# Peptides against a protein of PDB entry 6FRK, part 99

Target 1, 411 residues: chain A of PDB entry 6FRK
Amino acid sequence: NEEVLNAMLKEVCTALLEADVNIKLVKQLRENVKSAIDLEEMASGLNKRKMIQHAVFKELVKLVDPGVKAWTPTKGKQNVIMFVGLQGSGKTTTCSKLAYYYQRKGWKTCLICADTFRAGAFDQLKQNATKARIPFYGSYTEMDPVIIASEGVEKFKNENFEIIIVDTSGRHKQEDSLFEEMLQVANAIQPDNIVYVMDASIGQACEAQAKAFKDKVDVASVIVTKLDGHAKGGGALSAVAATKSPIIFIGTGEHIDDFEPFKTQPFISKLLGMGDIEGLIDKVNELKLDDNEALIEKLKHGQFTLRDMYEQFQNIMKMGPFSQILGMIPGFGTDFMSKGNEQESMARLKKLMTIMDSMNDQELDSTDGAKVFSKQPGRIQRVARGSGVSTRDVQELLTQYTKFAQMVKKM

## One batch from the design tools (peptide; aimed at target 1 L326 F332 D335)

Design b2_p29_7 (made by RFdiffusion4)
Pose (drawn by RFdiffusion4):
Structure b2_p29_7 (pose): chain A 374 residues (1-38, 47-273, 303-411), chain P 29 residues (1-29)
Amino acid sequence: NEEVLNAMLKEVCTALLEADVNIKLVKQLRENVKSAIDNKRKMIQHAVFKELVKLVDPGVKAWTPTKGKQNVIMFVGLQGSGKTTTCSKLAYYYQRKGWKTCLICADTFRAGAFDQLKQNATKARIPFYGSYTEMDPVIIASEGVEKFKNENFEIIIVDTSGRHKQEDSLFEEMLQVANAIQPDNIVYVMDASIGQACEAQAKAFKDKVDVASVIVTKLDGHAKGGGALSAVAATKSPIIFIGTGEHIDDFEPFKTQPFISKLLGQFTLRDMYEQFQNIMKMGPFSQILGMIPGFGTDFMSKGNEQESMARLKKLMTIMDSMNDQELDSTDGAKVFSKQPGRIQRVARGSGVSTRDVQELLTQYTKFAQMVKKM
Amino acid sequence: EEEEEEEFLEKFLEAAEEAEKELEEAEEE
């Protein structure tokens, strides 16, 4: 049985290693689901599913904008990850939700970058800012957020150039652009086909600049996006959106369950009964109930107080014979009144008859009356 | 007779609720 756990466990470790999941997290997840584990494919895959939900959970809720206030969003990520494409996908998302959204092109390096964001904004009917001539992105971003602030826009999305960590020049310039415009949220856009080099770059981005949200693009293809587990652990940020195509409407919020599945592949007879059950539990205590001075009108009249401390086990064989629908019903007496067929199966395996209940049903009706009167 | 028995039973149920409260208080002490 120790060999059936390991053959089926190394088959999921290969399923995650093929899904570009970091080898550090596969080796760690393997001995996490081995230590926490101490119709067969369900008792195993349910334990694997709960261990994955433990990894995709960063514990941090997403940054959401406030209507009637200026929200500046700054995009960061590697070269070619889809920042300019996801910039228009997000401005189009909120603009359709009713936000005064605008775009700013703070890329002064990549050829045809302003022309790219201009044509994406021209198409989606979204205001845009940028420059062919301005070579300083700190100047384009500052003079753009200033312009759209004096025009009272609520979503101001600043696009930046692609950068990698070994370029300290572009990582300083990214920190100065973030210090000039002071964004309310910084989004780390990552390609879904990224391999093992993802945790190092995503971590260096978190160190130089404060990354609070992660977007995974190019998920409409064969890439399952296992590199996102390493960006969530590095940036400490949840995934808010995913990209699912080249168009502006190929964009939707991140849901954890479908991504993990792809990455993996009035008083009743019942109340009359419980009040009795507590009066029998407090039943050997009936002599304490006759203690009150001037109250002892009677005590165990006609000896019927002894069988009121004996009827509740026989009535329990009826509850033992009951399932969770009758037991958890608001009116435990209405489930059997409509279907007196349930009065025969309660009588079979519990040894009580269907006759005994008629005297109980009268005793029940009187008890149900005096509580609605209570 | 039947009315006297119902009156007795109601007084008994009231005394059982008061004794349950006192027992809960004694358990908490």

Design b2_p29_7_s1 (made by RFdiffusion4, then SolubleMPNN; from b2_p29_7, 15 letters changed)
Fold by OpenDDE base, seed 2:
Structure b2_p29_7_s1 (fold): chain B 411 residues (1-411), chain A 29 residues (1-29)
Amino acid sequence: as target 1 above (411 residues)
Amino acid sequence: KEKEEEENLLKKLEQFLLAEELLKKLEEA
């Protein structure tokens, strides 16, 4: 039993190290898992693998939880959020993502560029902010980040902004001058939250970097960027351990929508290659897919209509980036969908839905929609005219429907 | 290109349906 436990723990420890989890944390986890496993219960025929996986999962959850409640902005108040992090961490992009997130939630949000060190920092922030319709402040002439940050914060406070995000200079190396500048900015604007932005791809360097920031400025939150399917999430554990601060959001790519609230359990499940079943459940439940019981019952009976397909297309469009949903299913890596094709896929879904909007209830509710159209070809012409498409486009839709209906019959 | 996009869309929807079935099995457990 102990040999089997040690072998499995060795595999888990190897996987965690390969995921850029800090070696000290992996050692501590191994000891905690060994202490949490009742070897006597393991002898009773319980699935030893599941028990070890559960113990590992539980200890990883503890490593991601610093025991500190995440700061949350107060509605109707002025909340100043200062961003800190190295150049290339995705800090500026993350400022825009967070601003957009709060704006979509109905917060009066703005951005301040206090990065005077990087040429074109203000232009980049301005471009991102303008695309997202987020108010912004910065200077092309002022070189003191303290002045820019102070003036920008004062301006947006006077304009009753609720979320005031301040982007600061990032440097390539830990430089004392950068930390002094960050401290001067923090002292001048008195932020309600300081967010450390960390690139997950830097691996074992995450701990040392996160610690260096925490030792100089009062980091209260962490955002981990570049958690696209190739990024080793283990650096996030190192950041939490070093900063003693919760991860509040993750960046899953370069698009402004590639940003989500951090969930501990889903993240750990993904880190272990178990997928994010709970986050998928939560996301499906958030969509009020209560009407899906009837659909799933029809699917269990091998029934699938054009209406059922239409409703599924609506659900997919409501769920947002389908790449995120797939990345939550065990065994479906994030690489399964090249991000570039998602907008094109959504446009295609919308086109298919527009064709179905020209169908009648008899066509939509038929368990063999393709046969209804094949028996009366005049229906194809009617739908084509009604939707402004070719008869070929309608036939392609019916071909797709037939493929789906055949798959549902095999389920 | 259109055929490859169609196959990708089909795979997406297959996976979505599989996810819903998995969700229901998890709620029933």
Scores: peptide ipSAE 0.006, ipTM 0.329, DockQ to the pose 0.159
OpenDDE base, seeds 1, 3, 4, 5: peptide ipSAE 0.022, 0.000, 0.028, 0.000; ipTM 0.340, 0.279, 0.365, 0.271; seeds 1, 4, 5 fail the geometry check

Design b2_p29_7_s2 (made by RFdiffusion4, then SolubleMPNN; from b2_p29_7, 19 letters changed)
Fold by OpenDDE base, seed 3:
Structure b2_p29_7_s2 (fold): chain B 411 residues (1-411), chain A 29 residues (1-29)
Amino acid sequence: as target 1 above (411 residues)
Amino acid sequence: KEEEELKNLLKKLENFLKLQELLKKLLES
């Protein structure tokens, strides 16, 4: 029994190391699991594998719990949230994602760019904020991040904003000058929460990086990014251990909607390669898939409208990247979808939807939408003018619709 | 009952995912 336990624990420990879990944490987990398993209960014919998996799962749940309650914003108050973390961690993108999350929840949210070190930081934040319709503050001329942060916080406090997010300089390296700047900003604005943003893909470096930030600034929350990549998120355990701070959100892609509240059970399930069945069920229920049975039945009869295509595009946009859905299915790795084309595909999708928003019900609900437009070319010109696109863009949409309708008829 | 409900949900999801993959291929073209 002990040999079988040791063999199974070796496999689990290997899988956890491959998931970027820190070697010290894996060793400690192995000892804790051994101490928690009664070998006599293992002799009684219980599924030894299931028992070990449950014990491992329970110990991993403890590793993501710092024993500290996560900070939550107070409704009707001014909550200042300062972001810290290295350049390339996804910090600036995560500021926009968090702002958008709270805005969608009905919070009066704004963004401040206090990154004076990176050229174009303010332009990037402004672009993201404008796209999400989030109010923003920053300067093209002020070089002191303390001044920008203080002025921006004061401005948005006076305008009764409830969520005030401050993005700071990340730089490429942990430098004393960066930490001093962060401390000066924190002292000036007195944030209600300091959020450390960490890239999960840095693997074993997560502990040292997270510790370096916590040793300099009072990190109270962690956000883990790039969990849509090859990183299974084992580095997140190291961040919690080093910062003694809870993970509050995770970034699951490049889109502004690729952001969710941290849930311990789904995260540990994914880390162990068990998938996220609960998250899958939740997402499937959000899709109203009963409408898809009606669609599939229409498709079998060769009926596919521009409206049906539009509804499918809305479903894609609601679900986020297809890679995230696949990553919720046990045995499907996140690797199935190439990273680079998702933002461009989503931009194309939004453009196509904008063109369809200028179509009328007769055009949208026609079983042969392309033929409606071919019979009356003046419709193409109307839709093009209404959506602010070329007649060529409308013709391309109709060509894509026709190709899609032909592919779906072959399913 | 729960297993049958899950199987039905997974089948609905599979059909949805196939449709979404086709749409994604269309958007990448």
Scores: peptide ipSAE 0.065, ipTM 0.585, DockQ to the pose 0.022
OpenDDE base, seeds 1, 2, 4, 5: peptide ipSAE 0.047, 0.063, 0.059, 0.060; ipTM 0.570, 0.586, 0.571, 0.579

Design b2_p29_7_s3 (made by RFdiffusion4, then SolubleMPNN; from b2_p29_7, 15 letters changed)
Fold by OpenDDE base, seed 2:
Structure b2_p29_7_s3 (fold): chain B 411 residues (1-411), chain A 29 residues (1-29)
Amino acid sequence: as target 1 above (411 residues)
Amino acid sequence: KEEEEEKRLEEFLKRFEELKELLEKLLKE
């Protein structure tokens, strides 16, 4: 039993180290897992592997939880969010992603470029902000980031903005002048939240970087970037441990939409290569699939109607970007659907739904919808005319439905 | 209860994966 435990813990520790988790955290986790596993309970014939996995998962969840509640913006208030982080961390891109996230949620959001060090920083922010239709402020001539940040914050406060995001200069890790500049900006604008942006791809350097920022500025939140299919999120654990600050969002790509709220369990599942089971659960729960106990029961009985297919298409559309849904499935990498394929797939889904919107209840609720149409071909012509499609498009939908219903019957 | 919920969840996820694979096939055709 102890040999099996030690072997499994060795595999987990290796996987965590390969995921850029700090060796100290991995050692601590190993000790905590060993202390949490009662060897007597392992003797009782419970699946030892499941117990070890659960104990590992629970301890990883604790490593991601700093015990500090994440800051959240207050509606109807002016919330100043200052971004800090190294050059190349994705900080400027992340400012735009966060601004866009809040704007999509109906927050009056703006961006301030207080990066005076990097040539073209303001142009880059302006380009990103303009594409997202986010108001922005910055200067081409002012070299003092304190002046730019103060003027920008004042401007947007006077215009009753709710979310005011300030991007700062990202210099090299060892520049004391950067931290002094960040402190001067923070003192001038009095941010409600200071967000440290960390690149996950820097691996073992994450801890020492995060610590250097936390020791000099009051980091209250962390955003981890470049959690694309190659970056193992283990650096995020190191950042949380060093900053004692929660991860609030993750960046999962280069596009403005490649940004999601941080969820602990999905992140840990992904870190362990188990996929985002919890994010899938949460999305499933957000879909109120509990109201679809009837659908689950029908699927259990191998019953699948055109209405059931329509509801599934609605559910997929509600779940958001299909790429994000796939990236939550164990073994589906984030690269599986290019954004081009997703938009085309969504357009196809909408077309299929439009065809089904022209069907009647007898056609939609039939357990053999294809047979209803085959018995009365005039139905195909009616639906085709009603939806503005060809009879061939309706036949293709019915063929797809038949394939689907046959697979559900085999489940 | 937690083990039954985990099992229900594993079964749900498995079915949901199968449903997604099916939907992906439908969307690629």
Scores: peptide ipSAE 0.011, ipTM 0.311, DockQ to the pose 0.019
OpenDDE base, seeds 1, 3, 4, 5: peptide ipSAE 0.008, 0.010, 0.000, 0.009; ipTM 0.306, 0.323, 0.258, 0.310; seed 1 fails the geometry check

Design b2_p29_7_s4 (made by RFdiffusion4, then SolubleMPNN; from b2_p29_7, 14 letters changed)
Fold by OpenDDE base, seed 2:
Structure b2_p29_7_s4 (fold): chain B 411 residues (1-411), chain A 29 residues (1-29)
Amino acid sequence: as target 1 above (411 residues)
Amino acid sequence: EEKKEEEELLKKLELAQKAMEELKKKLEE
């Protein structure tokens, strides 16, 4: 039993190290898992693999939880959020993503560019902010980030903004002058939250970088960027351990919508290669459970209609970016998230829905929709004319439906 | 009870995942 445990723990530890989890955290995890596993319960014929996986999962959850409640903005108040991080961490892009996230939630949000070091920083922020219709402040002439940050914060406070995001200079190396500048900015604007932005792709360097920031500025939140499926999530654990601050959001790409609230369970599941089962559950459950229960009951009875397929397409479209949903499914590798295919897939879904919008209730609610159309080919022509598509497009939809309905009947 | 609910939820998800995988395979065809 101990040999089997040690072998499985070795595999898990190897996978975590390959995922850029810090070696100290992996060692601690191994000890904690060993102490949490009752070897006597393992002897009783319980699935040893499941028990070890559960223990590993539980201890990884603890490593991501710093035991500190994440700061949240207060509605109707002025919340100043200062961003800190290295150049190339995705800090400026993440400022825009966070601003857009809050704006979509009905917060009066603005952006301040206090990055005077990087040429074109203000132009980049201005471009991103303008595209998202987010108010922004910055200067082409002022070189003191303290002045820009102070003036911008004062301006947006006077205009009753609720979320005031301040982007600061990032440098390529830990420079004392950068940390002094960050401290001067923080002292001048008195931020309600300091967000450290970390690139997940830097792997083992995450701990040292996160620690260097925390030792100089009071980091209270972490955002991990570049968690597109190739990024090793293990650096996030190192950032939490070093900063003692919660991860609040993750960036999953370069698009302004490639941004989501951090969820511990999904992240750990993904880190272990188990996928984001809980985040998929939560997203599926955020889609009104009542409609899903009726669907699940129909699926259990092997019944699947064209209407049920239409409702599923609506649900997929409501779930947001299909790439994010798929990235939550175990075994959907990173290559599946190529952005080009998502818009095309959504356009194809919309086309299929437009075809179904031209169907009648008898066609939509039939448990054998394909047979209804096969018995009366004139229905295909009617639907094709009504939706402005070819009879072939309708036949392709019916073929897809038939393949799906056959799968449901085998369930 | 919680473990049964988790297993049922996991089964529902595996079903939903398989359904989504097949739906996607068909949307890529």
Scores: peptide ipSAE 0.000, ipTM 0.254, DockQ to the pose 0.019
OpenDDE base, seeds 1, 3, 4, 5: peptide ipSAE 0.000, 0.000, 0.000, 0.000; ipTM 0.239, 0.282, 0.254, 0.228; seeds 1, 5 fail the geometry check

Design b2_p29_8 (made by RFdiffusion4)
Pose (drawn by RFdiffusion4):
Structure b2_p29_8 (pose): chain A 374 residues (1-38, 47-273, 303-411), chain P 29 residues (1-29)
Amino acid sequence: NEEVLNAMLKEVCTALLEADVNIKLVKQLRENVKSAIDNKRKMIQHAVFKELVKLVDPGVKAWTPTKGKQNVIMFVGLQGSGKTTTCSKLAYYYQRKGWKTCLICADTFRAGAFDQLKQNATKARIPFYGSYTEMDPVIIASEGVEKFKNENFEIIIVDTSGRHKQEDSLFEEMLQVANAIQPDNIVYVMDASIGQACEAQAKAFKDKVDVASVIVTKLDGHAKGGGALSAVAATKSPIIFIGTGEHIDDFEPFKTQPFISKLLGQFTLRDMYEQFQNIMKMGPFSQILGMIPGFGTDFMSKGNEQESMARLKKLMTIMDSMNDQELDSTDGAKVFSKQPGRIQRVARGSGVSTRDVQELLTQYTKFAQMVKKM
Amino acid sequence: EETEEELEEVEEELEELHETLEQISELMA
């Protein structure tokens, strides 16, 4: 049985290593689902599913904008990850939700970058800012957020150039662009086909600049996007959106369950009964109830007080004979009145007859009356 | 005075439970 756990566990470790999941997290997840584990494919895959939900959970809720206030969003990520494409996908998303959204092109390096964001904004009917001539992105971003602030826009999305960590020149310039415009949220856009080099770059982005949200693009293909577990752990940020194509409407919010599945592959007879059950539990205590001075009108009249401390176990063979629909019903007496066929099964395996209940049903009706009167 | 009020409340609760037991015995009779 120890060999059936390991053959089925190394087959999921290969399923995650093929889904570009970091080898550090596969080896760690393997011994987490091994230590926490101490119709067969369900008792195993349910334990694997709960261990994955433990990893995709960063514990941090997403940054959401406020209507009627200026929200500046700054995009960061590697070269070619889909920042300019996801810039128009997001401005188009909020603009359709009713936000005064605008775009700013703070890329002064990539050829045809302003022309790219201009044509994406021209198509989606979204205001845009940038420059062919301005070579300082700190100037383009500052003089754009200033313009769209004096025009009272609510979503101001600043696009930046692609950068990698070994370029300290572009990492300083990213920090200065973030210090000039002071964004309310910084989004780390990552390609879904990224391999093992993802945790190092995503961590260096978090160190130089404050990354609060992560977007995973190019998920409409074969890439399952396992590199996102290493960006969530590095940036401490949840995934808010995913990209699912080249167009502006190929964009939707991140849901954890489908991504992990792809990455993996009035008084009733019942109340009359519980009140009785507590009067029998408090039944050997009936002599305490006759204590009161001036209130002892009677005590154990006709000896029937002894069988009121004996009928509740026989009535419990009826509850033992009941399932969770009759037991958890608001009116435990209405489930059997409509279907007196349930009065015969309760009588079979519990040894009580269906006749005994007629006297009980009268005793029930009188009890149900005096509680609605209570 | 506070102990008297608590004792009156405990007497009233026990009176209601005693009357419930009389009614259960009458219904079973």

Design b2_p29_8_s1 (made by RFdiffusion4, then SolubleMPNN; from b2_p29_8, 17 letters changed)
Fold by OpenDDE base, seed 1:
Structure b2_p29_8_s1 (fold): chain B 411 residues (1-411), chain A 29 residues (1-29)
Amino acid sequence: as target 1 above (411 residues)
Amino acid sequence: DEEKEKLEELKKKLKELKELLDFLSEVLS
């Protein structure tokens, strides 16, 4: 029994290390699991794998809980939220995602760019804020982040904003000058919450980075970014252990909507490769898959129009990266679709949809769309001009549609 | 369990959608 337990724990520990869980945490977890498992219950013929998995799950839940209540903004008050983190952590994007999240919930939200170190930081924030219709503040001329942060906070306090998010300078490395600047900004604006933004993809470096921030700045919350279908969630455990601060949100992609409140159970289930059944159900319910049943039924009858293809491309685009959805299904590995091919495929789909946006209902609803265009070549030229593409691009789309329609007829 | 049946049906729909996506990816490649 002890040999079987040790073998199974070795397998779990290997999987956790492969998921970028810190080696010290994995060792502690192994000891805690060994102490929690009743060897007598294992002897009774119970599914040893399920018992170990349950014990591991319980210990991982403890590791992600810092024992500190997460800060929440107070309605009708001015809540100042300061963001800190390394450059490339997704900090600036996360500021916009958090602002958009609160705005969608009916909070009066604004953004302040106090990043004076990065050229174009204010332009990037302005672009993101404008796209999301979020009020913003920054300077093209002021170089002191303390002045910008103080003026911006004062301005938005006077305008009765409820959520005031301050983005700070990120550095490529841990520099004492960065931490001094962050401390000066924090002292000037007196934030209600300091959020550390961490990139999950940095793996074993998460602990050392998170600790360095916590030792210099009073980090009260953590946001973990780049938790897409390929991101190893193990760094998040290291961040909680080092900062002793709760994870409040996670970033799951590049879109402004790829941002959700942190949920312990789904996160640990994903970390263990068990999938996220709850998140899958929610995501599938959002997709209105009833429209796909009608499409599948048409496909079974060998009927496929350009409109049917357009609707299918819309469904694919609404799903986001298919790897994320597959990563929610138990037993489908995260490695099933390479990230590089997905972005290129999505760009191709968007280009094809833009061409189809210039088509009329007669062209879209024809049972043989390619024949409609072949009979009247002037249609190809109209669509090409309307979509800003070459006549060749339209012909390539029609060729792809014809190949697809022929394959559907053979199914 | 109704939840398990819904999950199996969802898995089936997702599998069909995957097959369609794989097919679309092959045609678009």
Scores: peptide ipSAE 0.024, ipTM 0.451, DockQ to the pose 0.161
OpenDDE base, seeds 2, 3, 4, 5: peptide ipSAE 0.021, 0.021, 0.021, 0.020; ipTM 0.441, 0.528, 0.491, 0.468; seed 2 fails the geometry check

Design b2_p29_8_s2 (made by RFdiffusion4, then SolubleMPNN; from b2_p29_8, 14 letters changed)
Fold by OpenDDE base, seed 2:
Structure b2_p29_8_s2 (fold): chain B 411 residues (1-411), chain A 29 residues (1-29)
Amino acid sequence: as target 1 above (411 residues)
Amino acid sequence: KEEEEKKKKLEEELKKLHELLLKISELLS
C-alpha cells in the first residue's frame, strides 16, 4: 500500500513540477497528502487512486487559497486599483481587460497610464481603451508617473468614476528604482487594491518575481496572464504562496474578452488534467437543464424541430465561448477550437437565429421543418424578406437543420 | 452514493450535451 501511494505521489509530483509548481510547494503537498491519507482506509478496498486524487486536489485547493478574502470594489464608491508587474507580464492588456469586465457589469470605469518609461505605453493603452470605449488619462509630456497618476485619479474621482485603474511602468529586471517609483505612486494615489500581474509562462521565476514585488509593494491581489492552454498553471500557486494574496482573475489570451474571474476548483482540475467538470456542471445548470430534459427526451425519440435547434443555439450563446466549454471537459484542450473560428461561428449562429425569428410557430414546431418549406416555397420567400436575407440563406439554414435532424435520428 | 450517482448522471448528460455541441459546431463549420 505504501509503495503504491509513493508511486502515485511521485507521478503527481512529477506532473506538478512539469506544470512549473515550485519544488518546495510540491514537497509540502506530498507531505500533506501523505498525512491526510489514512492507509488503513486505503486497505479496505476503497479506490486508492480516487482517494489519492481527492487528497491531492484538496491540498492544491489549500495552496491556491491564501486564507485572505479577495478585495472587491464597492458599488457607488471610487475604487482605485493600481497595477504592478514586470514588462511583458501582460499588465497593460490586463488593465484594459479588467476595465472592460467592470464596464460590462455596469461600473463606470476608466484607465490611467502612469507608465512613462516605456515608449508607446500611452498609445497602446489609448488604443485598447478607445476600442473598448473606456475613458482614459495619460500624458505625452509629463515624465513623472506620480504626477500623471495623481492628476488622473483626481480627474476621474471628480467625474464620479467607480473603477479607476492605474497602469504603472514595468521593467524587464528587478530594479530598485522601479519599486521606489511604484511606492511613490502608491503613496500618492492611495489605491484601494494593488494588483500584481504575473505571466504564467515564466515558470519557476514566478515565485522570485512575486516575492520581490510583495517585499516592496503591498500586493493585495494577483492576476495570472497567458493561461491559454500552453501555459503551465503552476506559477499561479507560487504567486499565491509568495504574495499571500488571492488570484482574482485570469487572462486566457490576447482578446479583451479573454478574461475571467478566478475559480479555484476549475483551475486545480485543469492543472491536474481533470478538466472542469464542476464548472461545466454549474454552467449547464445555469442554462436551466429542466428545459434540456424535454429536449433530451425529444432527441431520444429522434424528434428535432427548428425551435429545438433555436433553443440549442440560444443555449450555446448563453454558455459563452465554446473554447472555454471545451476546455472544461477532460481530454479537450483549450486549443481544440481556434478562437478565430469561434467568433465566426457565433456570428453565423446569430444570423441563423435571425432567420428563424422570421419563422412562424407552424414552421418552428414542425417535426419536419424542411418538408413544410419544400411543400410551400412561398414560406422561404416570406422568411427571407422578413429577416432581410436571400432565399438561398434560408435554404442553407433548412439544409443545416435537415443534417442536424438526421444526426439526431442516428443518436 | 446518491451524490456520486447524481454526479455520474450529470456527467453523462454533460457528455451528451457536449456531443450535441460538437455536432452543432461541425454543422456550423
Scores: peptide ipSAE 0.019, ipTM 0.383, DockQ to the pose 0.155
OpenDDE base, seeds 1, 3, 4, 5: peptide ipSAE 0.017, 0.018, 0.019, 0.018; ipTM 0.386, 0.383, 0.362, 0.376; seed 3 fails the geometry check

